# Designs tried in a protein design run: peptides against a protein of PDB entry 1EBD. Part 114

Target 1, 138 residues: chain A of PDB entry 1EBD
Amino acid sequence: KASYEGKVAAEAIAGHPSAVDYVAIPAVVFSDPECASVGYFEQQAKDEGIDVIAAKFPFAANGRALALNDTDGFLKLVVRKEDGVIIGAQIIGPNASDMIAELGLAIEAGMTAEDIALTIHAHPTLGEIAMEAAEVAL

## One batch from the design tools (peptide; made by RFdiffusion4, then SolubleMPNN)

Design b2_p29_3_s1 (from b2_p29_3, 19 letters changed)
Fold by OpenDDE base, seed 1:
Parts: sequence; C-alpha cells; structure tokens
Structure b2_p29_3_s1 (fold): chain B 138 residues (1-138), chain A 29 residues (1-29)
Amino acid sequence: as target 1 above (138 residues)
Amino acid sequence: SELQEQLERMRRLGEERRAEEERRRAAAE
C-alpha cells in the first residue's frame, strides 16, 4: 500500500486503448480468516453498469486447504462478461493477504479469466484456487 | 456478519484508494 501510493501512475500500456485504467490497489484485513480484495466488487461493477460474472470457488474444495485443515472462505473473481477480463477479486481464507497479489497483477495486466485458468498452478496449493475460480468463470 | 463487515470495509478502502489515485492522475495532467 505505502509503496504503491508513492508510485506515479504509469499510463496504461499503449496497447489497450479501450481498457478502463483499473487501479489494482489491494486492501487487506489480517483477520482469521484473512480477507483481501483488489479491483471491483461485484456490486460496484453492477452499479457502474458493467455486466459481470462473479465466479466463486470455496476453500473447502481446495486440496491444500483441506490438507491444512483450513477451509473457511472462498475466492471470488469479478469478470467482465464482454471480454472475460478480470476487473476484481476478493479472497477470504488462508493466505489471502499474499494470494491477492497474483490477482492484482492479473488485473493490472488486463488478463482474462482464461489467462488465469490456463496458468499452471502447482497441485495441491492454495494458489490453485485462483485457477479453479477462473475456470468457473469460463 | 463480521465477515460481511470486513468485506464492506475493504470495499470502502478500495473506493477511497481509487478516488485518491484519480485525483493524483488529474493533478498530474
């Protein structure tokens, strides 16, 4: 947060003239379970007239979370229906504070749910939940 | 309920950060 606040907003890479410059600033609450968010919440996107898919995957279905006996919560991706671009993400669960970074990167780069779904995640890992949620969005 | 409140707090923080960044960008133009 503090480091990002000091960064000069780089102009969006010249290659995406139609991408709304989504500022991917993460918000984290170090609770039990941890909570993390970046980009749009589903309702925020809807309130702005963006048609979105909210793809949710529970930690209870994640192999690593099961192995750790830490299965509370979920990951939610907010995906723009028009082009599949990820515009937001929320995580409640184990390691949410660190896991949000992948999704922040994805949003900043203008990646799609397909990009995440096709990214090989090690099995079994907590990070695999991002891939699983992305697959739900497809 | 507590989880929902945490999510709402995060939502508000995100909105504040976006607004701050927008103001910063506008000031740089």
Scores: peptide ipSAE 0.263, ipTM 0.735, DockQ to the pose 0.036; fails the geometry check
Fold by OpenDDE base, seed 2:
Structure b2_p29_3_s1 (fold): chain B 138 residues (1-138), chain A 29 residues (1-29)
Amino acid sequence: as target 1 above (138 residues)
Amino acid sequence: SELQEQLERMRRLGEERRAEEERRRAAAE
């Protein structure tokens, strides 16, 4: 795989009143592997005194990633421990730039890890990794 | 690892974007 080279793209999600005062502005780097982030990083949340669960799931365990022979990286959910609300997500891996949208929506909507874990994702897809990471957070 | 380095780069980029958004909001008021 290629080294980290990519254009930074940030798409502003129009600030809808989120149940969580977290502005879910995605950041994407079109590198190989792709990188995408929205909301809090684990350390940022901790620095602000938020008790969080960092739920990580590797692409190496995702059926679609295996089929594509593109298994580098992971998805990480940052979940507020108190109520299970998703406050951040990071993806390094295949299709990260598109996959971050689901998690941006989840954060803006104030959804919990349980909400994602209970959402049926098509099989086999890269998107299932969000469900798997959410299950880790439970 | 390379992945950890990428994660840290993304963290910094996210912080920059948050700061930009805050400046934009402040300027719009």
Scores: peptide ipSAE 0.090, ipTM 0.594, DockQ to the pose 0.041
Fold by OpenDDE base, seed 5:
Structure b2_p29_3_s1 (fold): chain B 138 residues (1-138), chain A 29 residues (1-29)
Amino acid sequence: as target 1 above (138 residues)
Amino acid sequence: SELQEQLERMRRLGEERRAEEERRRAAAE
């Protein structure tokens, strides 16, 4: 039941060069719900001939989001099939503007979906959604 | 939709920043 109301302010912050040749530059749209992205969108990867998995997990299935009654949106990971490396992420939902930082770090470091899936996230937190999406990619 | 517009804004901003960063690096090398 997304409203998508409120003030919209877009900001893009310069990222660091990644070891995997993908520049992890976050872009944030401050709205309700918030939107954040880093690295490749699924279609961008496909247009460049990169075979990818798009792994999506909804906030409606996140314990903290449910407790907050703020369950609109999802997290999507864009994972390169060749080696499982995360090359992009999009978040629509609560705290997206801050949660994108974890994924920016992961992309910069050349981490895989497995790395994130095996990273224990505090419970219950919104951040667990990254772990859940990573598990979907496996 | 509003969601599509937001995603498109993020995409464009990301592309602009990537291009800017690439130009900056090329000039510094």
Scores: peptide ipSAE 0.085, ipTM 0.587, DockQ to the pose 0.048
Fold by OpenDDE base, seed 3:
Structure b2_p29_3_s1 (fold): chain B 138 residues (1-138), chain A 29 residues (1-29)
Amino acid sequence: as target 1 above (138 residues)
Amino acid sequence: SELQEQLERMRRLGEERRAEEERRRAAAE
């Protein structure tokens, strides 16, 4: 995070601001359960006048989480309604600190909820929850 | 920062939920 923030600042000073409308800087708290976030929170998007869909899927409905007996929490996607582009994501639950990377990549690349929904995830894995949340946003 | 405050709220809510689930599991034993 600190390294990335330094790069963004350097680019701005150099007169070459990033073409990325939404800075995808991940943040992680290694609590139990783990918490991770990237991009906009739902309320931040609303405060800026962005019309969003907040698509939420619980770990209690994920096959791998059930097998691990670690089903607390959820994944939330923040999706811009105008074009279906993912602009934020939050995870509370198992492996959140690592799982946030897929969603950071999606935001950085300007992907839609449909792109994630159509991406095949291995079964059963915790990562399937991203696909399930994306399907909710469609 | 606003992000830090929101993440701290997430952390607190997560810890509370974990504690509730552990109580539920203990009661089921």
Scores: peptide ipSAE 0.092, ipTM 0.513, DockQ to the pose 0.016

Design b2_p29_3_s2 (from b2_p29_3, 14 letters changed)
Fold by OpenDDE base, seed 4:
Structure b2_p29_3_s2 (fold): chain B 138 residues (1-138), chain A 29 residues (1-29)
Amino acid sequence: as target 1 above (138 residues)
Amino acid sequence: SAREELLARLRELAEERRREERERAEEEA
């Protein structure tokens, strides 16, 4: 599949321009494949002295992505080691712009990787990748 | 700005993805 990310058209939910607010605000780049993020990046967490696990799962292993022949990219969860709480998520792949909302909700609610791993996702869906990445973090 | 930093991090992830895709393509060839 041809992939191009030359156009950086970033969309962010309206919020205050503080660094803290941008951690909570999901952002999307409508490239091919799409890119989305919410909360901490792994390196940002490390720079702040937070001990984290970066749990990654590829779309190439997702049943729906395979069925769509759109398997480029991955989902990454940034999980705080101390308590297993999800503090960030990044998605590069199909439907990233919509899928980031689930993870944004999880972060705002203070959910753990275990909470996501135990959440039943419909099969086969792209959204199952969140569950799979959460299992990697356990 | 926080926005600019976020965009920079997204670009870094995109580069990581492209690297992994190239590595996979090389393994499949």
Scores: peptide ipSAE 0.132, ipTM 0.628, DockQ to the pose 0.020
Fold by OpenDDE base, seed 3:
Structure b2_p29_3_s2 (fold): chain B 138 residues (1-138), chain A 29 residues (1-29)
Amino acid sequence: as target 1 above (138 residues)
Amino acid sequence: SAREELLARLRELAEERRREERERAEEEA
């Protein structure tokens, strides 16, 4: 179960829409579990009239997280339905602060969920969770 | 193409996962 602190931190990040026009600026809270976000939250996209898929995958289903006994949390991708472009990502869990960089790169480059799903991730790694979430968004 | 075949397989797996997630959510409600 994710700590109360991690949940509160994630909610705090969600409540502060970046006034900065840059979609791919990461926000990180070094709580336990760590929280990281880049781009749109699901609700922000909906409020702007963007039709999105919110694809979520839990660390409890990640082999590396299991091996580390650190399985709290999830990764969420926010994907625009029209074209499959990733417009946001949130991570609550192990190594979230570092893992958000891959997703920031994907958003900045205008990549799709397909692009991440087809990217080979080393096994077993925490980073595989990005691929798993991308597959859910297909 | 090999890419298209892989995408088709991934989409199938994604649909299965989404179904399982919905079923779990319904069981927890």
Scores: peptide ipSAE 0.033, ipTM 0.526, DockQ to the pose 0.026
Fold by OpenDDE base, seed 2:
Structure b2_p29_3_s2 (fold): chain B 138 residues (1-138), chain A 29 residues (1-29)
Amino acid sequence: as target 1 above (138 residues)
Amino acid sequence: SAREELLARLRELAEERRREERERAEEEA
């Protein structure tokens, strides 16, 4: 987020139009564990009257997280129930700051939980947790 | 379209979050 804002500001100062107007802007806190979010939080969606599925999968069940001995936290997908479209994601855990990019891309592209669930993720990786959470949303 | 409406709302949410972050930074300065 800070990098995006800095880039937009730098491009504006340089007289260049922002080539990329990102809609799904992630927020990252580089704490221990890392926290990352993009799009709607579950409660925000509910407050706006959106019927959502909150699909949660723990890092304690992820093979790579186990191998790293870093299993605290989870990934949560916020999925619009009507059509399965991903409208938000939150990650608390290892490499959350990088992993949020996949979900940011999914939201920008208007992808569904099924699209993520059917995408083959390398094994073993932390990124598999996105696939697992997407499967929970089905 | 439904997609365009969703994307528009997501943009608004991002702008709201940026405002809140700026306000917090100003209060802490």
Scores: peptide ipSAE 0.201, ipTM 0.677, DockQ to the pose 0.028
Fold by OpenDDE base, seed 5:
Parts: structure tokens; C-alpha cells; sequence
Structure b2_p29_3_s2 (fold): chain B 138 residues (1-138), chain A 29 residues (1-29)
């Protein structure tokens, strides 16, 4: 696979301001592997004095990724410790550019890691990795 | 700028991924 170039290919604002203190701003890099981010990065949150859990799950442990022989990378959830609210997410791996949308929605809606963990995802899918990462945060 | 900050964060994430991929490759060898 090609090296990540660190060039932003797409940026967007998730529409209307949520009642949540944080605005989820998605960014996508169409590299191989793809990279996508929305909301806070882990270190960004820490720098702002937010106590966070970085819940990480590798594609190497995802059934669909294994079936596709595309297991490079991971999904990371940035979860605020005080209330379990997801305030950021990053994905490096297969279909990251599309998968980030679910997490953008979750962040804007003020969902918790528990909300995602309890959401049934189809099996086997790449999307299950969001559920798995959310379970790590619990 | 906001763009520069975002790029920096994305580069850090890419470095994290590369590190983990190397570690995995070493474990599988």
C-alpha cells in the first residue's frame, strides 16, 4: 500500500450547531489506506483540558476486513470520561471516508460510547468496528 | 491556521498507524 501523504482531500461542516459544546467537523484524505476524522483528536482534547478515553479497535480484528484481506489500520473514538459522550473519531483503513459519517452523526447528536456499543451493526461488516471501539470505551 | 493544525493531527495519526503496522509485521514474522 501507498504511504499516507497527509493531504486533506475533503472537509465539511456537519450543518446546524448542536446543543453539544463541540462541533463535529469531518475531514477525509483519500489515501491508501483512507483516513477520516471528525470532531476532536485525542491530543487536541487533552490540550484543551478535556479528560478523554481513546478507545481503539484494529481492522485486523474485524471479520469483514479479514474477509477482504484489508486489515491495515484502526478506528479510534475520543470519549469524554465524565459522561461517556463521543467528542471525536478517527479512522485509518478500508472505507474510512464513508464510515466516518456514522460517527459524525453520533457526535452531533451527543451520543455516548454506550449508545454505539448497544447499536446492532450488521455482521460481518466494516461498520462493526465502530461498535467494537465503543465497547472498548466502556 | 486551522488547516495546518488539522494536517498536523492527521500526520500524527498516520505515524501512529505506521508504527502499529510495523509492530504487527514484526509479531507475524
Amino acid sequence: as target 1 above (138 residues)
Amino acid sequence: SAREELLARLRELAEERRREERERAEEEA
Scores: peptide ipSAE 0.412, ipTM 0.825, DockQ to the pose 0.020

Design b2_p29_3_s3 (from b2_p29_3, 13 letters changed)
Fold by OpenDDE base, seed 1:
Structure b2_p29_3_s3 (fold): chain B 138 residues (1-138), chain A 29 residues (1-29)
Amino acid sequence: as target 1 above (138 residues)
Amino acid sequence: SEHEELLKKLRELGEERRAENERKRAEEE
């Protein structure tokens, strides 16, 4: 608990190019809590002149995380303001290493925050935090 | 925070992997 040491893995998701020429590449640190990222970080997007919304939702507000008594961390979506397309995501929290895959797929497919928000996620699950963060971005 | 340090490491790794994949794709074109 609250150990930030772990092994780092970086992987690639190969799909169709998104509307903007970027590649969604997930990276994971297997710590406790786990850390995962795919696509742009908020500051990285800003440094490249992309106007973004950073939508953050805490695991402390997630029903499954509460049930598991594992509520440390959050999910952050990086959404391009121009068209609502998800261009990045970061997760710190339970099951981050697996949950990042949904967001990697979404980014690679050029999906919007609305697409994720409208996707039905089972309740209560850790995965529904992606839907909650997407709703914040709307 | 330690979480911020980890995210920094993840960002660096992602950038490296992106550059590598972009080079590979360019070679296939």
Scores: peptide ipSAE 0.114, ipTM 0.592, DockQ to the pose 0.045
Fold by OpenDDE base, seed 4:
Parts: C-alpha cells; structure tokens; sequence
Structure b2_p29_3_s3 (fold): chain B 138 residues (1-138), chain A 29 residues (1-29)
C-alpha cells in the first residue's frame, strides 16, 4: 500500500498560456501515494488577494479507490469565489499524475466548478473524484 | 504531516518549472 518513504520522481510538462491568465503547467511527484498539482495553491491565491474556496474530497469516499484498496489522499480544487472559476488543483492519491490533466485543461479553458460538476464521469472511476470535489465547491 | 511534506515538494517543483518555462519563452522571443 502507500509508503511516503517510497521513490520520488519529479516531472513537469510545459503548457500553453491560460485563457484566464493562470499558468496551467502541471507538476508531478511520482511518490507513493502519487502527487500532482496545477495552478494555484490555496495560500498562493490568498497571498495575491484572491478570495477562494478550497473544495476537498477524499479518495476514501471514492468507489474505485475503495475497490483498488488505495484510498490514501484527496483531491483539492481551488475555486475563485467571485465567479466559480477553477484556478488550481492538488491531488494526492492513486493515478494523480494522469488525473491532473483534466483539471489542467479546465484551468486553461477558464472553466468553473459547475462545468466540472455537470460533466458526467463514468462510475466507478478515480476520475469522478474531480466531479465530487466540484460539487463540494458549489 | 506526510501529506503536507508532499504538497510542499509539489509547490517547490511547480515554482521551479514555471520559472524555467518563463525563461525559455523569453529566450525564444
């Protein structure tokens, strides 16, 4: 299962400039559990004077994660309160390195938490945790 | 916590990569 003492490999992919002027370049650490981020961390947004909602959903509540017996961690969405636009995301947990791509796309396109919440995700999948976190942000 | 340490590493990596990307773009222009 999860071991925070496991191997760590750092990787990042260059991205295009965001349509909403937020850089959506993902960062990935291939640890156990995996970690990935894109856009703002909550405190970074606050330091820049952006009023945000940090919506967190645990893998322990995700059906696919339970089936895989890999439930350590969570997905966090950083959502601008003014208009509901997603400006950041962090994932600790199974398949974080791949799952961050959906959120990178959302940030680059200037999508809202509502857009993700209304996007049907297959059940049960790890990916539906993004939808569940988006629902928390509403 | 262990999660906090991982998030710290992620943030540091992201900042480094963003800075590198910005430098490369500036050099290409």
Amino acid sequence: as target 1 above (138 residues)
Amino acid sequence: SEHEELLKKLRELGEERRAENERKRAEEE
Scores: peptide ipSAE 0.387, ipTM 0.759, DockQ to the pose 0.044
Fold by OpenDDE base, seed 2:
Structure b2_p29_3_s3 (fold): chain B 138 residues (1-138), chain A 29 residues (1-29)
Amino acid sequence: as target 1 above (138 residues)
Amino acid sequence: SEHEELLKKLRELGEERRAENERKRAEEE
């Protein structure tokens, strides 16, 4: 199953209209499984002196992923402990290239893990994993 | 691991894109 295809893509954004100074430029690698990131990695945040929670939720626990028999990977949220603001996200797994958009939006808007956790996601969907990871961060 | 390698690639790509974005902003100002 697993292979690195070498396809890389990154989408630039205009900037930040929010109080969050973290440029939410997504990066995508079209591998199998796909992977995508936006904002800070956990270690990057720590290196800059930001105290963070790394909330990880596996696709193996996601109903849609199970139904698709595509459960390799996880979603990780990087959440600033001080105020619960999402400052980064990484996804390895099905539809990562599209799913990163919700989290890019959240970071751009300065949203918190609680905001995502309280957002009702359709069931069963891969997108529910964002809500589940956000709940882990609470 | 495979996941670690993928995350490394993502991080490198992100850093490159952030640097590129900063250069573009500076050029447009």
Scores: peptide ipSAE 0.382, ipTM 0.755, DockQ to the pose 0.042
Fold by OpenDDE base, seed 3:
Structure b2_p29_3_s3 (fold): chain B 138 residues (1-138), chain A 29 residues (1-29)
Amino acid sequence: as target 1 above (138 residues)
Amino acid sequence: SEHEELLKKLRELGEERRAENERKRAEEE
């Protein structure tokens, strides 16, 4: 694979505040593999006294990633234990820069891990890794 | 700012992973 310099991009969401007081602004590094984050990191949540579940699923176990021979990395969901609400997500792996949007939407809407787990994702796709990680959090 | 801290963490993580993969590719060539 060709090597590219990592570029950092941050997207601001314009609009009215949601019911969730968490800033769901995505951040992306276009490295190889790509890195993306939205909402809380696990340690940030812990530092604020939030009891969380960190649910992690590897791309090495994703059917589409295997077919593409691009299996480095993982998806991590940061889920508040009290109510199962997703408060953060990190992705390292193929198409992370685009895949972070689904999790950003989930956080903005105040969705739970159960909501994602019950959402049908096409098979085989990279996107179904979000569903798999959500199932880990249940 | 909080946003700047997040970007810093993400950048460092991405750069580390990129460097590791570059080394692996060089060994395979």
Scores: peptide ipSAE 0.091, ipTM 0.530, DockQ to the pose 0.018

Design b2_p29_3_s4 (from b2_p29_3, 11 letters changed)
Fold by OpenDDE base, seed 2:
Order: C-alpha cells, then sequence, then structure tokens
Structure b2_p29_3_s4 (fold): chain B 138 residues (1-138), chain A 29 residues (1-29)
C-alpha cells in the first residue's frame, strides 16, 4: 500500500517508575506506517556500554500482515546479551501503536526474549511478530 | 533514513518524559 511520512508528532505517556533500571516509556507516531518505541534504542544501549542483541523481524514475513496486504516495516527487539532481558523495542508497521503495549509490559516486568518466544501467540496475527523477533534473539 | 530520523525524535520525546518524571520526583523529595 501507499505509505507516507508526516510531521513528527510523537506522543509519549508517563507511567509509574520502572522497578528495573530501565524505564519503559512508550512513544507512538501515527504516521503511515505507524511507528512505536519503548525502552532502549540499539545505539542508545551501545552508547551506554550495554552489550545487546538487536533482533529484527519484517512484517513481510508475517502471515497476518500478508493477508491484510500491509507488510511495510518491522519489529526490532533490543535484548541485553548477558541475561537475555528485553530492554527496548521498536515497531514500524501495521498496528504498531497498539502492539507496543505487549513489549512495554515485557520490559517493565523484566522479561527475557525467551519468555516472549515461549508465549503462544495466535496464528495468524500481527502480534505473532513479537514471538518471531524473540526467537531471532535466542 | 526517514524512519531512523523519526525514531530519533521518538527517543528525544521519551527522554523528555523521563526527565520530567525525574524532576517531579526530586521536587517531591
Amino acid sequence: as target 1 above (138 residues)
Amino acid sequence: SEFEELLEKMREKAEEVRRRREEERRLEE
């Protein structure tokens, strides 16, 4: 489908302070495709001396995205190598604004990529892409 | 890329929110 970039109008909401060292504050941009992020960006983590795995999975390989004819973009997980804990996530693609919530929860709870990979996601769904990206990080 | 620039803006917004939260916490202590 057609995609476009508008002026940046990022929306971020402040929740409760994280119980972990990394605060998970979501940000969403309602562009087409949508953009959403929570926690660390890969380069940000590296700049702070955190050794990370960046696991990326494209919507073009997601069954539901294909069925919807909406396959632009990807999901990226930023995973700390030492213990596999998810410390960041970025989504560019369909339903990013809602899908980021699962990953925000995971980061806030201190979950690992393995936790997400072992979580059963319905097939075929857009949300399944989180599981796929988590498997890449293993 | 345009997407990377957008994500950078998102990062800046997130940092702003964190800074505000930290400032509020400091003021309440």
Scores: peptide ipSAE 0.111, ipTM 0.536, DockQ to the pose 0.046
Fold by OpenDDE base, seed 4:
Structure b2_p29_3_s4 (fold): chain B 138 residues (1-138), chain A 29 residues (1-29)
Amino acid sequence: as target 1 above (138 residues)
Amino acid sequence: SEFEELLEKMREKAEEVRRRREEERRLEE
């Protein structure tokens, strides 16, 4: 349903070449659910020969999303395997358009998944999903 | 489509930022 529509939108974005490199330019589609992306897509990184870990965490497992009854979608982190640096992120779900900013900052600053995992996020918030996804990448 | 146009605009913006950063780096060297 809604999650499927969001996934299709995100995949459509992923299917187009981007000149992003490591420049964290966010892209947002204000669909329902919202879609947001910054940095590399998983397949884009692979096509460029970057060995990556794709860490995915669903909004269905996020406390705030449950409280809002808006649990469709997920957050995906694209992490460079050699050093754990976050090089991309995609969000499909509630408040994706705003939540992508944290990850854009992380990419621009050259942060690792560990940096995000160790950052305390307020509870309960949608933003906790970034921390959870980062933990998956470890 | 509008979606494709958005993607193209974002790509162009990314290229612009990369170019600008590269130019700034050269000026600092």
Scores: peptide ipSAE 0.018, ipTM 0.434, DockQ to the pose 0.067
Fold by OpenDDE base, seed 1:
Structure b2_p29_3_s4 (fold): chain B 138 residues (1-138), chain A 29 residues (1-29)
Amino acid sequence: as target 1 above (138 residues)
Amino acid sequence: SEFEELLEKMREKAEEVRRRREEERRLEE
């Protein structure tokens, strides 16, 4: 229920940004698990005719999440196939409310999945999941 | 209702950002 509510809220706020200038306004639900989103959802992008890759990585495979015994959820990147630019991201899981900021920055700056994948993330951290998802998108 | 109010504020912020960017674009044309 929390994940559904977070998704709906994020979609409503994200709106319909232009193809070149994405407005990266985050939406956060402080529930358990936390929900956060910025930019496009996968289906939203598809509805607007944007060909996207949805790159998903589970917290169950994240070293820090395992160490914390808090492995519910996932991070999803929505990546435009044409040029690899990140146009959206969703996080359901631990520390989602803070982790979404990195992805908001990436979207606002017009970064690609490769940019995130090549960014060194501390190990083991929850934030490392962004790098893992970015690698999936490559 | 508190969450709904937050959503509304976030929507307003999104609209403001969009408007500002559109204005800046027009000034550069």
Scores: peptide ipSAE 0.022, ipTM 0.444, DockQ to the pose 0.062; fails the geometry check
Fold by OpenDDE base, seed 5:
Structure b2_p29_3_s4 (fold): chain B 138 residues (1-138), chain A 29 residues (1-29)
Amino acid sequence: as target 1 above (138 residues)
Amino acid sequence: SEFEELLEKMREKAEEVRRRREEERRLEE
């Protein structure tokens, strides 16, 4: 189940200037499964000479996704290796269009993978996958 | 990938919209 066909939505974030000049503009494809992205793709970062860690966690390992019998896809964090700052994120899976907001906030605020890993997420929720992916990046 | 290219186009469009809004706001000030 890897179809990315669907309604395309682009939203602009007016965000304040941050210490990190990475623009956190989300993009969403309302397909089945949903697809969402914010910040750098892994290959994009590499092409620009940024040394990154790509931390991936599958919905198949998420408790809420299992309970919903909707386990397609994954969440990927793109983390700058030198300081652990999150510079991008991609989600393919259930509720990706809404879940991307947390990661957009994290990028805008210059948060690290550790910040997300240490953030308590309600259990069981799909949102826990962000915490799990962040732990992979540590 | 084709998916990544699509998302990049979406980002470019969003940035253009943001730029125009900023310009309009500056003209109103």
Scores: peptide ipSAE 0.035, ipTM 0.491, DockQ to the pose 0.038

Design b2_p29_4_s1
Fold by OpenDDE base, seed 2:
Structure b2_p29_4_s1 (fold): chain B 138 residues (1-138), chain A 29 residues (1-29)
Amino acid sequence: as target 1 above (138 residues)
Amino acid sequence: MLSEEERAARRARAEEILAEWREEVARRR
């Protein structure tokens, strides 16, 4: 696989939108519910002409969130449709501030939704929601 | 590579969007 950095550099040189500019900048709002983001929002990607899949999975369907009685919100993956590369993620819900780190790593590494969907997450955990959202993107 | 100012501006915009979404989720409680 060509390095993600090499691909993004090539895309930037070609005048294509570069996801790298958003990757290194996590945003966290320490509120109830917690909010976190890394990379592109869906609308930002669309405004830059990137064809994306927005995959959303609710905490109300997560076994750990149910056990905690904290089921508000969702995880959203923003996936580039051409190649399945994750270019953004948003989380609103329990432990969003910590959970965003997995997705930040995935985006920085140039991982696909398939790479996350195939990653075994411990059960039951809040982190499983990333796997579930990745499956929605397939 | 983005400037520090550009990074800060992008973070601030993300925080604004998240705050809007938080308010929407909170109203559903």
Scores: peptide ipSAE 0.356, ipTM 0.814, DockQ to the pose 0.034
Fold by OpenDDE base, seed 4:
Structure b2_p29_4_s1 (fold): chain B 138 residues (1-138), chain A 29 residues (1-29)
Amino acid sequence: as target 1 above (138 residues)
Amino acid sequence: MLSEEERAARRARAEEILAEWREEVARRR
């Protein structure tokens, strides 16, 4: 809260429009499977007139999820088409509650799907699913 | 800057959508 308020205030003072007024507020449902989100859902972005790509990658295709025998669900990235900036993410699956923090950082930093796709993730990890979903958005 | 109420409302809506998605994924198990 306080850190975000400070950043938004600094950006407003600097005359930079925050590219998206959607505060990267994480929401988490601690369940089986775990559920997490940050930023826009696809429909919310569309309702605000933002042209988006929704890139989805399943845990069933993730090497670590396979090794854990926990392959239910997916990661979804919501990417603004104009500039490739990530404006939202949702995760349903293993370790979603912790993995959402990487995507929250990416959104808050104004990173693109390309930035995430080019980020080297350790293999095999659950976190690789973010890279795979970003590649789908390219 | 969003109000505390607006932040709470956005979080609550997100949790609702996630709960629906969880139920959909769980039914496929």
Scores: peptide ipSAE 0.369, ipTM 0.821, DockQ to the pose 0.035; fails the geometry check
Fold by OpenDDE base, seed 5:
Structure b2_p29_4_s1 (fold): chain B 138 residues (1-138), chain A 29 residues (1-29)
Amino acid sequence: as target 1 above (138 residues)
Amino acid sequence: MLSEEERAARRARAEEILAEWREEVARRR
């Protein structure tokens, strides 16, 4: 947190786009499938001149989603290339409205894709999709 | 720190994008 806030402040002073502006804004569409986001969309980051990796993992490859027979959609991480910091996330699929909170916490804390990839998720769970998407970003 | 109005505007834009994505996913079912 403090290190991330310090970096963002330094970037702002240097005239660089600050990721803090979008980092803490969740949105949810309660529908079937559910949709949720926090922080930057990939295109928003690009429009601000942030070089990003968009790491996408499908629910069709998630063991819990398969067991639930609810495999439509995906999780997407928006990762800043320079340092691997997660600056946005989007989820379309089962429990998206609740699952976005983990990623909101990660973004607020200034975590990297590596931090999420190294976080052990219970198996099989829908939450593993965050770990899997983070591994794609490495 | 963003104003409440700026936060609301960013949330609304996110909801619009998500709605578009939802429609595309739902159409593929």
Scores: peptide ipSAE 0.386, ipTM 0.829, DockQ to the pose 0.035
Fold by OpenDDE base, seed 1:
Structure b2_p29_4_s1 (fold): chain B 138 residues (1-138), chain A 29 residues (1-29)
Amino acid sequence: as target 1 above (138 residues)
Amino acid sequence: MLSEEERAARRARAEEILAEWREEVARRR
């Protein structure tokens, strides 16, 4: 709450035309593969006039996904170009419904792609795909 | 702060987009 309010206020002071709503509302579709989202989709951000980087990393390149023989899908980060702040994330793949929580926390905290890229993830895990996608955004 | 109705609407729209993406991923299997 306080971090969100402070950030919206900072953006208003910076002359941004839209209060970017960083309220991380998770959506999950429990299917095979699982699907999850939090914050902005790339197109939603563009429709609001936010200049974004969409960083995509496939589960086919994730060591844990390979070990599980479950490599379908990807993680996508939606990163604001101006300051590298994560404003959205989508996951299609193994454990997407649980993995989205890390990215929800990152968005609520106002973290950058660099913050996630510098976060040590255990290897091999599905969660390390967030770090890999964050590195793509740098 | 978004209303519960606005939160529910955003969630529903996200679930629709994710369902479309799921179908795309499934076609590539």
Scores: peptide ipSAE 0.385, ipTM 0.829, DockQ to the pose 0.033

